Peptides against a protein of PDB entry 7PB4. Designs and how they scored, part 306

Target 1, 105 residues: chain A of PDB entry 7PB4
Amino acid sequence: KMLNIKEYKEKLLSTLGEFLEDHFPLPDRSVKKKKKNIQESSVNLITLHEMLEILINRLFDVPHDPYVKISDSFWPPYVELLLRNGIALRHPEDPTRIRLEAFHQ
Target 2, 218 residues: chain B of PDB entry 7PB4
Amino acid sequence: DALQMAVGYFEKGPIKASQNKDKTLEKHLKTVENVAWKNGLASEEIDILLNIALSGKFGNAVNTRILKCMIPATVISEDSVVKAVSWLCVGKCSGSTKVLFYRWLVAMFDFIDRKEQINLLYGFFFASLQDDALCPYVCHLLYLLTKKENVKPFRVRKLLDLQAKMGMQPHLQALLSLYKFFAPALISVSLPVRKKIYFKNSENLWKTALLAVKQRNR

## One batch from the design tools (peptide; made by RFdiffusion4, then SolubleMPNN)

Design b2_p25_6_s4 (from b2_p25_6, 11 letters changed)
Fold by OpenDDE base, seed 3:
Structure b2_p25_6_s4 (fold): chain B 105 residues (1-105), chain C 218 residues (1-218), chain A 25 residues (1-25)
Amino acid sequence: as target 1 above (105 residues)
Amino acid sequence: as target 2 above (218 residues)
Amino acid sequence: DILDQIKGKELRLRLMVEELVILEA
């Protein structure tokens, strides 16, 4: 029974990774809106997969403060996607922090 | 058939060449409305039109009118409901459309052919309790869907927190009572013994239509 | 897989994450 759960978990992780690559890629860098002079600090955006990994890890590693600070590396549409689908929750007092929903509790 | 032409119009969208796009839209919308209220719609027609109403293809006024006439002749396909919920996740529909959809879903619940996939969406519906506008209707839906396996500690906490925020709402009390029934150990709070669970049945937009559907299917 | 029957990428994502969190617990 335990072996079956581990195998299933691994399969699910693999499926999720593939699914995210196929359906939720990073935005093409080509949407350079020509804002003129501001030194585009090339903020490297993280993938939705990486964002989920951070959130999941934080949920289990720091269960008493499972919130992650939204950085500039978080693509805003993906943050919104997680929030609107009830995958993540915004901190009630700090809108710059989000957590994964604790589905296991 | 006039209905088939109307459904086809909504599915394919307006043909560019029609000078009277608004008149054509209104004509087809009235056709759908008339048939739906008189006879109900086939499951296939509901599948198409429900998807359109939630996709954001048309304006809110049109979407609202379409949703209001999603009256089945016999049954609604579970797949249609799942697709509809999928559109809610995309967030292209207005808040009013979401409210109307949940009202519709509760009203039409007994006409949905299967519930297995809808039950898998329990967590999504539960998350929608946080929306104050949706909360009464979502509570009613969850009251219909809740099984023992859905009653988890984190959901109990969320319901109690919601009650603390919103007060003792009848719809929330109904859901909490059901949760206590399935998992009495998780809910230590004494719930008032309400003999009658009153969900706002009085505001069912489809009451007359549903009576007619039930009479035709007897 | 039950997940494959769910239409809509965002809804499917939610269900996958929910299941994953439950399995990690």
Scores: peptide ipSAE 0.603, ipTM 0.831, DockQ to the pose 0.558
Fold by OpenDDE base, seed 4:
Structure b2_p25_6_s4 (fold): chain B 105 residues (1-105), chain C 218 residues (1-218), chain A 25 residues (1-25)
Amino acid sequence: as target 1 above (105 residues)
Amino acid sequence: as target 2 above (218 residues)
Amino acid sequence: DILDQIKGKELRLRLMVEELVILEA
């Protein structure tokens, strides 16, 4: 049973990674080029995969404060995607903080 | 037949060149409405039209009318429901359409052929409890779906928090009572023993249609 | 796999994440 769970988890992780790459890529940097004037804050956007990893890790590593501060590296549409799908929750008092839903608790 | 033409119109979309787009749309919509209310729709027709109603392909008014006539002749495919829910996740659907969908889902629940995949969507439905407009209907849906395995501590907490915020709503009490039944250790709060769980079925837009469907399938 | 049958990418994502969180618990 345990080996099967580990294998399944690994498969799921792999599938999730591929799925995210295929269906939720980072926005092409090219779209920002036309509005020249606003500061190219070269903020490297993180992938949705990386965002999820951060959120999952925080949920398990710091269960008493599972909230992650939204940085400029978080692409806003992906934040909204997580929120509207109930994958993440916004902090009730601090809109700049989000947590992963504790599906296991 | 006229219905196939109407469904095909919605599926393929309006031909760009038609000057009378609105008249054509209305004609086809009326065709669907008439057949749906008279005879019900085949599962395949519901599959197509339900998807269209939630995809955002048409305006909210059209989507609302389509959704209101999603009356089965016999059964609704679970796959159609799952696809519909998938559109809810995309966020292109209006709030009113979401409400109508959940109302529809509750109303048509018994006509859905299988529940296995729908049960998998339990968590998604549960998350929709936070929407005040959806909450009554979602509670009813969850009441129909809830199994012991769905009753988790975090969901109990969320329901109690929601009750604290919204007050002791009958639909929420019904769901909490079911949760307490499955997991009494998780709910220490005394719930009023309601002898009869009344979900506001009063607003079942399909009551008459469903009676007709049941009569035809007897 | 039921997850593979889910056509909606966002819904599928939710389900995958939910399952993953449960498995990591």
Scores: peptide ipSAE 0.627, ipTM 0.850, DockQ to the pose 0.555
Fold by OpenDDE base, seed 1:
Structure b2_p25_6_s4 (fold): chain B 105 residues (1-105), chain C 218 residues (1-218), chain A 25 residues (1-25)
Amino acid sequence: as target 1 above (105 residues)
Amino acid sequence: as target 2 above (218 residues)
Amino acid sequence: DILDQIKGKELRLRLMVEELVILEA
């Protein structure tokens, strides 16, 4: 039973990774907004996969404070996607912090 | 058939070249409405039109009218419901459309052919309890869906927190009572034994239509 | 797999993540 659960978990992780790559890629940086002055904040955006990994890890590593601070590397549309689908929750007092929903508790 | 032409119009979308787009749209809406209220719609017609209503292809007024006439002749396909919920996740529909959809889902619940996939969406529906406009209808839906396996500690906490925030709402009490039935150890709070579960049944937009459907299927 | 039959990428994502979190616990 345990081996089957581990194998299933590994398969699910693999499937999720592939699924995210196929359906939720990073935005193409190539939208050359012609207008001059917006400082190309060279902030490297993380993938939705990486965002989920951070959130999942935080949930299990620090269960008493499972919130992650939203950095500039978090693409806002993906943050909104997680929130509107009930995957993540915004901190009630700090809108810059989000947590993964504790589906296991 | 006039109905097939109407459904086809909604599926394919308005042909750009028609000067009378609004008149054509209204004609087809009236056709769908007339058939739906008289005879009900086939499962395939509901599949098409329900997806259209939630896809954001048309304006809110049109989507509302389509949803109001999603009356089955016999059954609604579970797949149609799952597809509809998938559109809710995309967030292209208005808040009013979401409310109407959940009202529809509760009203039509017994006409859905299967519940296995809908039961897998339990967590998604539960997350929608945080929306004050949806909460009464979601509670009713969850009351219909809840199994022992769905009653988890975190959900109990969320319901109690919601009750603390909103007060002892009848719909929350109904759901909590069911949770206590399945998992009495998780709910230490004495719930008033209300013999009558009062969901907002009074506003069933489809009451007359549902009676007619039940009479035709007897 | 019922998950594979679910149309809608965002809904599918929700279900996959929910299942994954349950399996990690």
Scores: peptide ipSAE 0.620, ipTM 0.845, DockQ to the pose 0.564
Fold by OpenDDE base, seed 5:
Structure b2_p25_6_s4 (fold): chain B 105 residues (1-105), chain C 218 residues (1-218), chain A 25 residues (1-25)
Amino acid sequence: as target 1 above (105 residues)
Amino acid sequence: as target 2 above (218 residues)
Amino acid sequence: DILDQIKGKELRLRLMVEELVILEA
């Protein structure tokens, strides 16, 4: 039973990775809006996959404070996607913090 | 027939060349409405039109009218419902459309051919309890869907928190009572024994139509 | 896989994440 669960988990992780790459890529940085002076916010956006990994890890590593601070590396549309689909929750008192839903509890 | 032409219009979208787009739209919409309320729609017609209503292809007024006439002749395909919920996740539909959809889903629940995939969507529906406008209808839906395996500690906590915030709402109490039935150890709070489970939404928009459907399928 | 039968990329994502979290516990 445990071996089957482990194998299934590994398969699911692989499928999720591929699925995210195919269906939820990072926005093409190619909208070089020519406007000169605004500091190209050199902020490297993280993938939705990386965002989910951070959230999942925080949920299990720090279960008493499972919230992650939203950085500039978090693409806002992906944050909204996680929130509207009930995958993540916003902190009730701090809108800059989000957590993964504790589906296991 | 006129219905097939109307469904085809909504599926393919308005042909660019029609000068009187609004008149054509209204004609086809009335055709769908008339057939739906008189005879009900086939599962295939509901599959097409329900997806259109939630896809954002048309304006909110049109989508609302389409959704209101999603009355089955016999059954609704579970796949159609899953596709519809998938559109809700995209977030292109209005709040009013979401409310109407959940009302429709509750009203038509018994006409859905299977529930296996819908039951897998339990967690998604449960997350929608946080929307105050959806909460009464979602509670009713969850009351219909809840199994013992769905009653988890985190969901109990969320329901109790909602009760603390919103007060002792009848729809929330009904769901909590069901949760207590399945998992009494998770709910220490004494719930008033309500003999009658009352969801205020007993007057669904489709009451008369559903009676007619049941009579035709007997 | 039941997940493969679910249409809609965002809904499928939710279900996959939900399942993954349950399996990680």
Scores: peptide ipSAE 0.613, ipTM 0.840, DockQ to the pose 0.557

Design b2_p25_7_s1 (from b2_p25_7, 11 letters changed)
Fold by OpenDDE base, seed 2:
Structure b2_p25_7_s1 (fold): chain B 105 residues (1-105), chain C 218 residues (1-218), chain A 25 residues (1-25)
Amino acid sequence: as target 1 above (105 residues)
Amino acid sequence: as target 2 above (218 residues)
Amino acid sequence: MLELLQKNAPELTLRLLVEELVILE
């Protein structure tokens, strides 16, 4: 039974990874750099997969403070996606922090 | 058939060339409304139109009217409901459309052919309890869907928190009572034993239509 | 079911996948 759960979990993770790549890819940086010198700090955006990994890990590693600070690497539409779908929750007092919903609790 | 033409219009979208787009739209909408209220719609027609109503393809007024006439002749496909819920996740529909959808879902619940996939969406519906406008209808839906396996500690906490915030609402009490029935150890609070569970807004917009559907399917 | 959801309901599918994943942890 445990082996089946582990295998299922691995399959689920693989499925999630593929799914995220197919349906929620990062926007191609091909947005025309209009020449204006705005030092758009080339903040490397992380994938939705990486974002979820961070959130999941925080939920389990630090269950008493499961909140993650939103960095510039977090693509705002992904944050909104997670919040809108009830996957993540915003901290009630600090809008810069989000947590994964504790579905296991 | 006039209905097929109307459904086809909504599915394919307005043909660019019509100077009287609004008049054509109104004509087709009235056709759908008339058939739906008189005879009900086939499952396939509901599948198409329900998807359209929630996709944001048309304006809120049109979507609302379409959704109001989603009356089955016989059954509603579970797949249609799942697709509809998917559109709710996308967030292209108005708050009023969401409310109407949940009201519709509760009203039409018995006409849905299967519940297996809908039960998998339990968590999504539960998350919608946080919306004050949706809460009464979502509680009713959850009351219909809740199984023992759905009653988890975190959901109990959330319901109790909602009760603390909103007070002892009848719809919330009904759901909590069901939760206590399935998992008495998780709910230490004494809930008033209500002999009759009443959900507010039992008067659905479809009451007359549903009676007619039930009479036809007898 | 999952395949249909994946194609037509990506945001809903995402929720379901994440929820299941968290429950399994």
Scores: peptide ipSAE 0.586, ipTM 0.820, DockQ to the pose 0.566
Fold by OpenDDE base, seed 3:
Structure b2_p25_7_s1 (fold): chain B 105 residues (1-105), chain C 218 residues (1-218), chain A 25 residues (1-25)
Amino acid sequence: as target 1 above (105 residues)
Amino acid sequence: as target 2 above (218 residues)
Amino acid sequence: MLELLQKNAPELTLRLLVEELVILE
């Protein structure tokens, strides 16, 4: 039974990865090129997959403070996506912090 | 027929060449409204028009009018509802449109052909309880959808927190009572034994239309 | 069922996938 759960989890993770690549890719860097003058803040945006991984890990690693600080690497549309779909929650007192919804509890 | 032309207009959008775009829009909208209220709409027509109403293709006034006339002749496809909910996730519709949609969904719930996919959306609907404008209607929807497997500890906590925030609202109490019925061990709080669950049925915009639909389908 | 959701409702699909993953964790 445990083996089946692990295998199923791996399959789900794989499915999620593929799904995210297909439906929620990072925006092409090409759109930023035209307005030269905005300082190349070379902020490397993370993928939605990486963002979810961070949020999931935080939820389980630090269950008493499952919030993650929104960094510049978090693409704002992804943050909004997670929030509006009830996947993530904003901290009630600190709008710069978000958590994954505790679906397992 | 006039209805097909009207639906086609909304689906394809206004052809650039028409000088009287607003008059044409109004004409087609009235056609849809007239047929919907008299006879109801086919499931395919609802599929198209519901999608349009929530896509943000037209202005809020038009979307509102379309939603108000989403009256089935017989059934509504579950797929249409799922598509509609997907547009809510995209966030292009106004708050008023969202409220109207949930009101519509509750009103038309019995006319939806299947509930399997809608039941999978339980978590999404539950998350919408946090919106004060949606909360009464979402509670009603959840009351219709809730199964034992949906009653989880984290959802109980959220409902109790909402009750603490907004007080003992009738719609919230109704949902909590159902949760207690399915999982009495999770809800230690004594809920007042309300004999009658009062969801505001009084504000059903479609009451007359739904009665007519039920009469035609007997 | 998941195929229709994947095609027509990607954000809903995302929620369902994440919810299931978290429950299994």
Scores: peptide ipSAE 0.584, ipTM 0.820, DockQ to the pose 0.517
Fold by OpenDDE base, seed 1:
Structure b2_p25_7_s1 (fold): chain B 105 residues (1-105), chain C 218 residues (1-218), chain A 25 residues (1-25)
Amino acid sequence: as target 1 above (105 residues)
Amino acid sequence: as target 2 above (218 residues)
Amino acid sequence: MLELLQKNAPELTLRLLVEELVILE
């Protein structure tokens, strides 16, 4: 039974990865090269998959403080996506911190 | 027929060249409204129009009118409801449209052909309890959907926190009572045994229409 | 059922997948 759960979890993770790549890809960096002096903030955006991994890991690794600070690598539309779908919660006192919903508790 | 033309207009969108766009729109809206209130709409018509009402293709006034006339002739497809909820996630509809949709969903709940996929959306609906405008209607919806497997400790905590914030609202009490029924060990709080579950039933915009639908389908 | 959800309701599908993953951990 434990082996089956691990295998199922791995399959689910794989499915999630593929799903995220298909439906929620990062925007192509190529389009905004037109002329205005927007400082190319060289910030490497992380994928939604990576963002979720960070949030999940934090939830389980530090259950007493499961909040993650929103970095510049977090694409704002992804943050909004997680919040509006009830996947993540914003910290009540610090809007720069979010947590994954504790679905297991 | 006139209904097919009206549905087709909403589906394809306004033809750019019409000088009388507003008059044409109103004509088609009235056609849909008339048929919906008189006879109800087919499941396919509801599928199309419900999707349009929530997609943000038209203005809020138009979307509201369309949603108000989403009255089934017989059944509503669960797939249509899932698609509609998907549009809520995209956030292109107004808050008032969301409220109206949840009211509609509760009112039409018995006319939805299947509940399996809707039941999977339980967690999404539960998250919407945090919206004060949606909370009464979401509680009613959850009351209809809740099974024993949905009653989790974290959801109990959230409901109790919400009760602490909002007070002992009748709709919250109804849902909590159901939760206590399924999982008495999770809810230590003494809930008043209210014999009558009072959801805001008084303002069902579709009460007369639903009675007519039930009479036609007997 | 899952395929229909994936195609027509990607954000809902995302929630379901994440919820299931968290429950399994």
Scores: peptide ipSAE 0.586, ipTM 0.821, DockQ to the pose 0.527
Fold by OpenDDE base, seed 4:
Structure b2_p25_7_s1 (fold): chain B 105 residues (1-105), chain C 218 residues (1-218), chain A 25 residues (1-25)
Amino acid sequence: as target 1 above (105 residues)
Amino acid sequence: as target 2 above (218 residues)
Amino acid sequence: MLELLQKNAPELTLRLLVEELVILE
C-alpha cells in the first residue's frame, strides 16, 4: 500500500510537471516590447511548478504559518491563476502573502 | 433549419464584417431563445451555446441571454457542464454571468445526465462560496452534490468561518446541517433544526420553462 | 483524471492534480 502511494505520488508529480510545461509555460522573455526606460529588472521568474513546490512545502513545513510572501519572481498571472482556481488563498490581512489551500486537513 | 443556422452563427462567429452584425446577432439570438423556451434545446446545442456563453466570445449581454435560454429539451450533458466550469476558471466571464451560471446549474441539476464528473468539481464549487454573490447558489449546489467523502475538516472550518462573517444564512445552515449529518464529530455547534430547507427557489428564472419541459417529457 | 478535463480544462486539471497531491502528502 505504501509503495503504491509513493509510486502514485511520483507519477502525479511527473504528470504535474509535464502538464505545467505544456499548458502553463513561462512567457517567452522575447516579448521585450521596446519601451526603453523600464529597468529590465532581471528578476528570474520561477516556473509554476517551482511556485507550487514552494507553496506545498510551506504548507507542510510550517503549518502554523503556511503563507509565502509573493516575490518578484512570482509571475503575477500564475498567482492569479492559483487564487482564482482556489488552489491558493491570499492572506486576509497581508495581500502580499499567499498560502496553498489545505486540502488535506 | 433556423436553429442550426443560429447555433452555427454563434459557433463560427460572424464571418463578414457586415454593417448589420448586430441585427444578425439579434436575429439568431431570438431564434435560439424562441426554440429554447418553446421546445428546449438538444444536448448538442446546449453544449455549443453554453460554451460560447462562458468563453467570452461575445459581450456580457449576449452571454446572459444565451445562458437564460439554456433550457434542455431532455438532458444536459455533464461534459457541457464541465466545459462550462472550465471557462469559469479562466475568468473571462463577468461576475453576473457566473451568478447566472450557478443559478442555471442548480435549476438544471436534475436534467444533467450524469453527476460523476461534476462531483469531482466539488472543491472548485466549494471555493466559490467565498464570493458573496455566488454563495447562496453554490450552497444549494453543494447541498445537492455533497457526499460523506466531501465533508472534510477544512471545509467545515471554512463554512463556520463564513457563517461567522455572513451570519446564520439559511443556505449556509442547510449546507452545515448536511455536513453535520455526514460528519457529526466535525461540527460541535448546535445548528437550528430547520424542518424545511428552503433555498431561494424564488429566483429560478427557468421555473416555468422547466415545468413545460417536464410536461413534454412525460 | 477525466480525459475531458485534461484536454479542455487545464486550470481545473491543475486544481485537481494539486488537490490530489496535497491529499497524498
Scores: peptide ipSAE 0.585, ipTM 0.820, DockQ to the pose 0.513

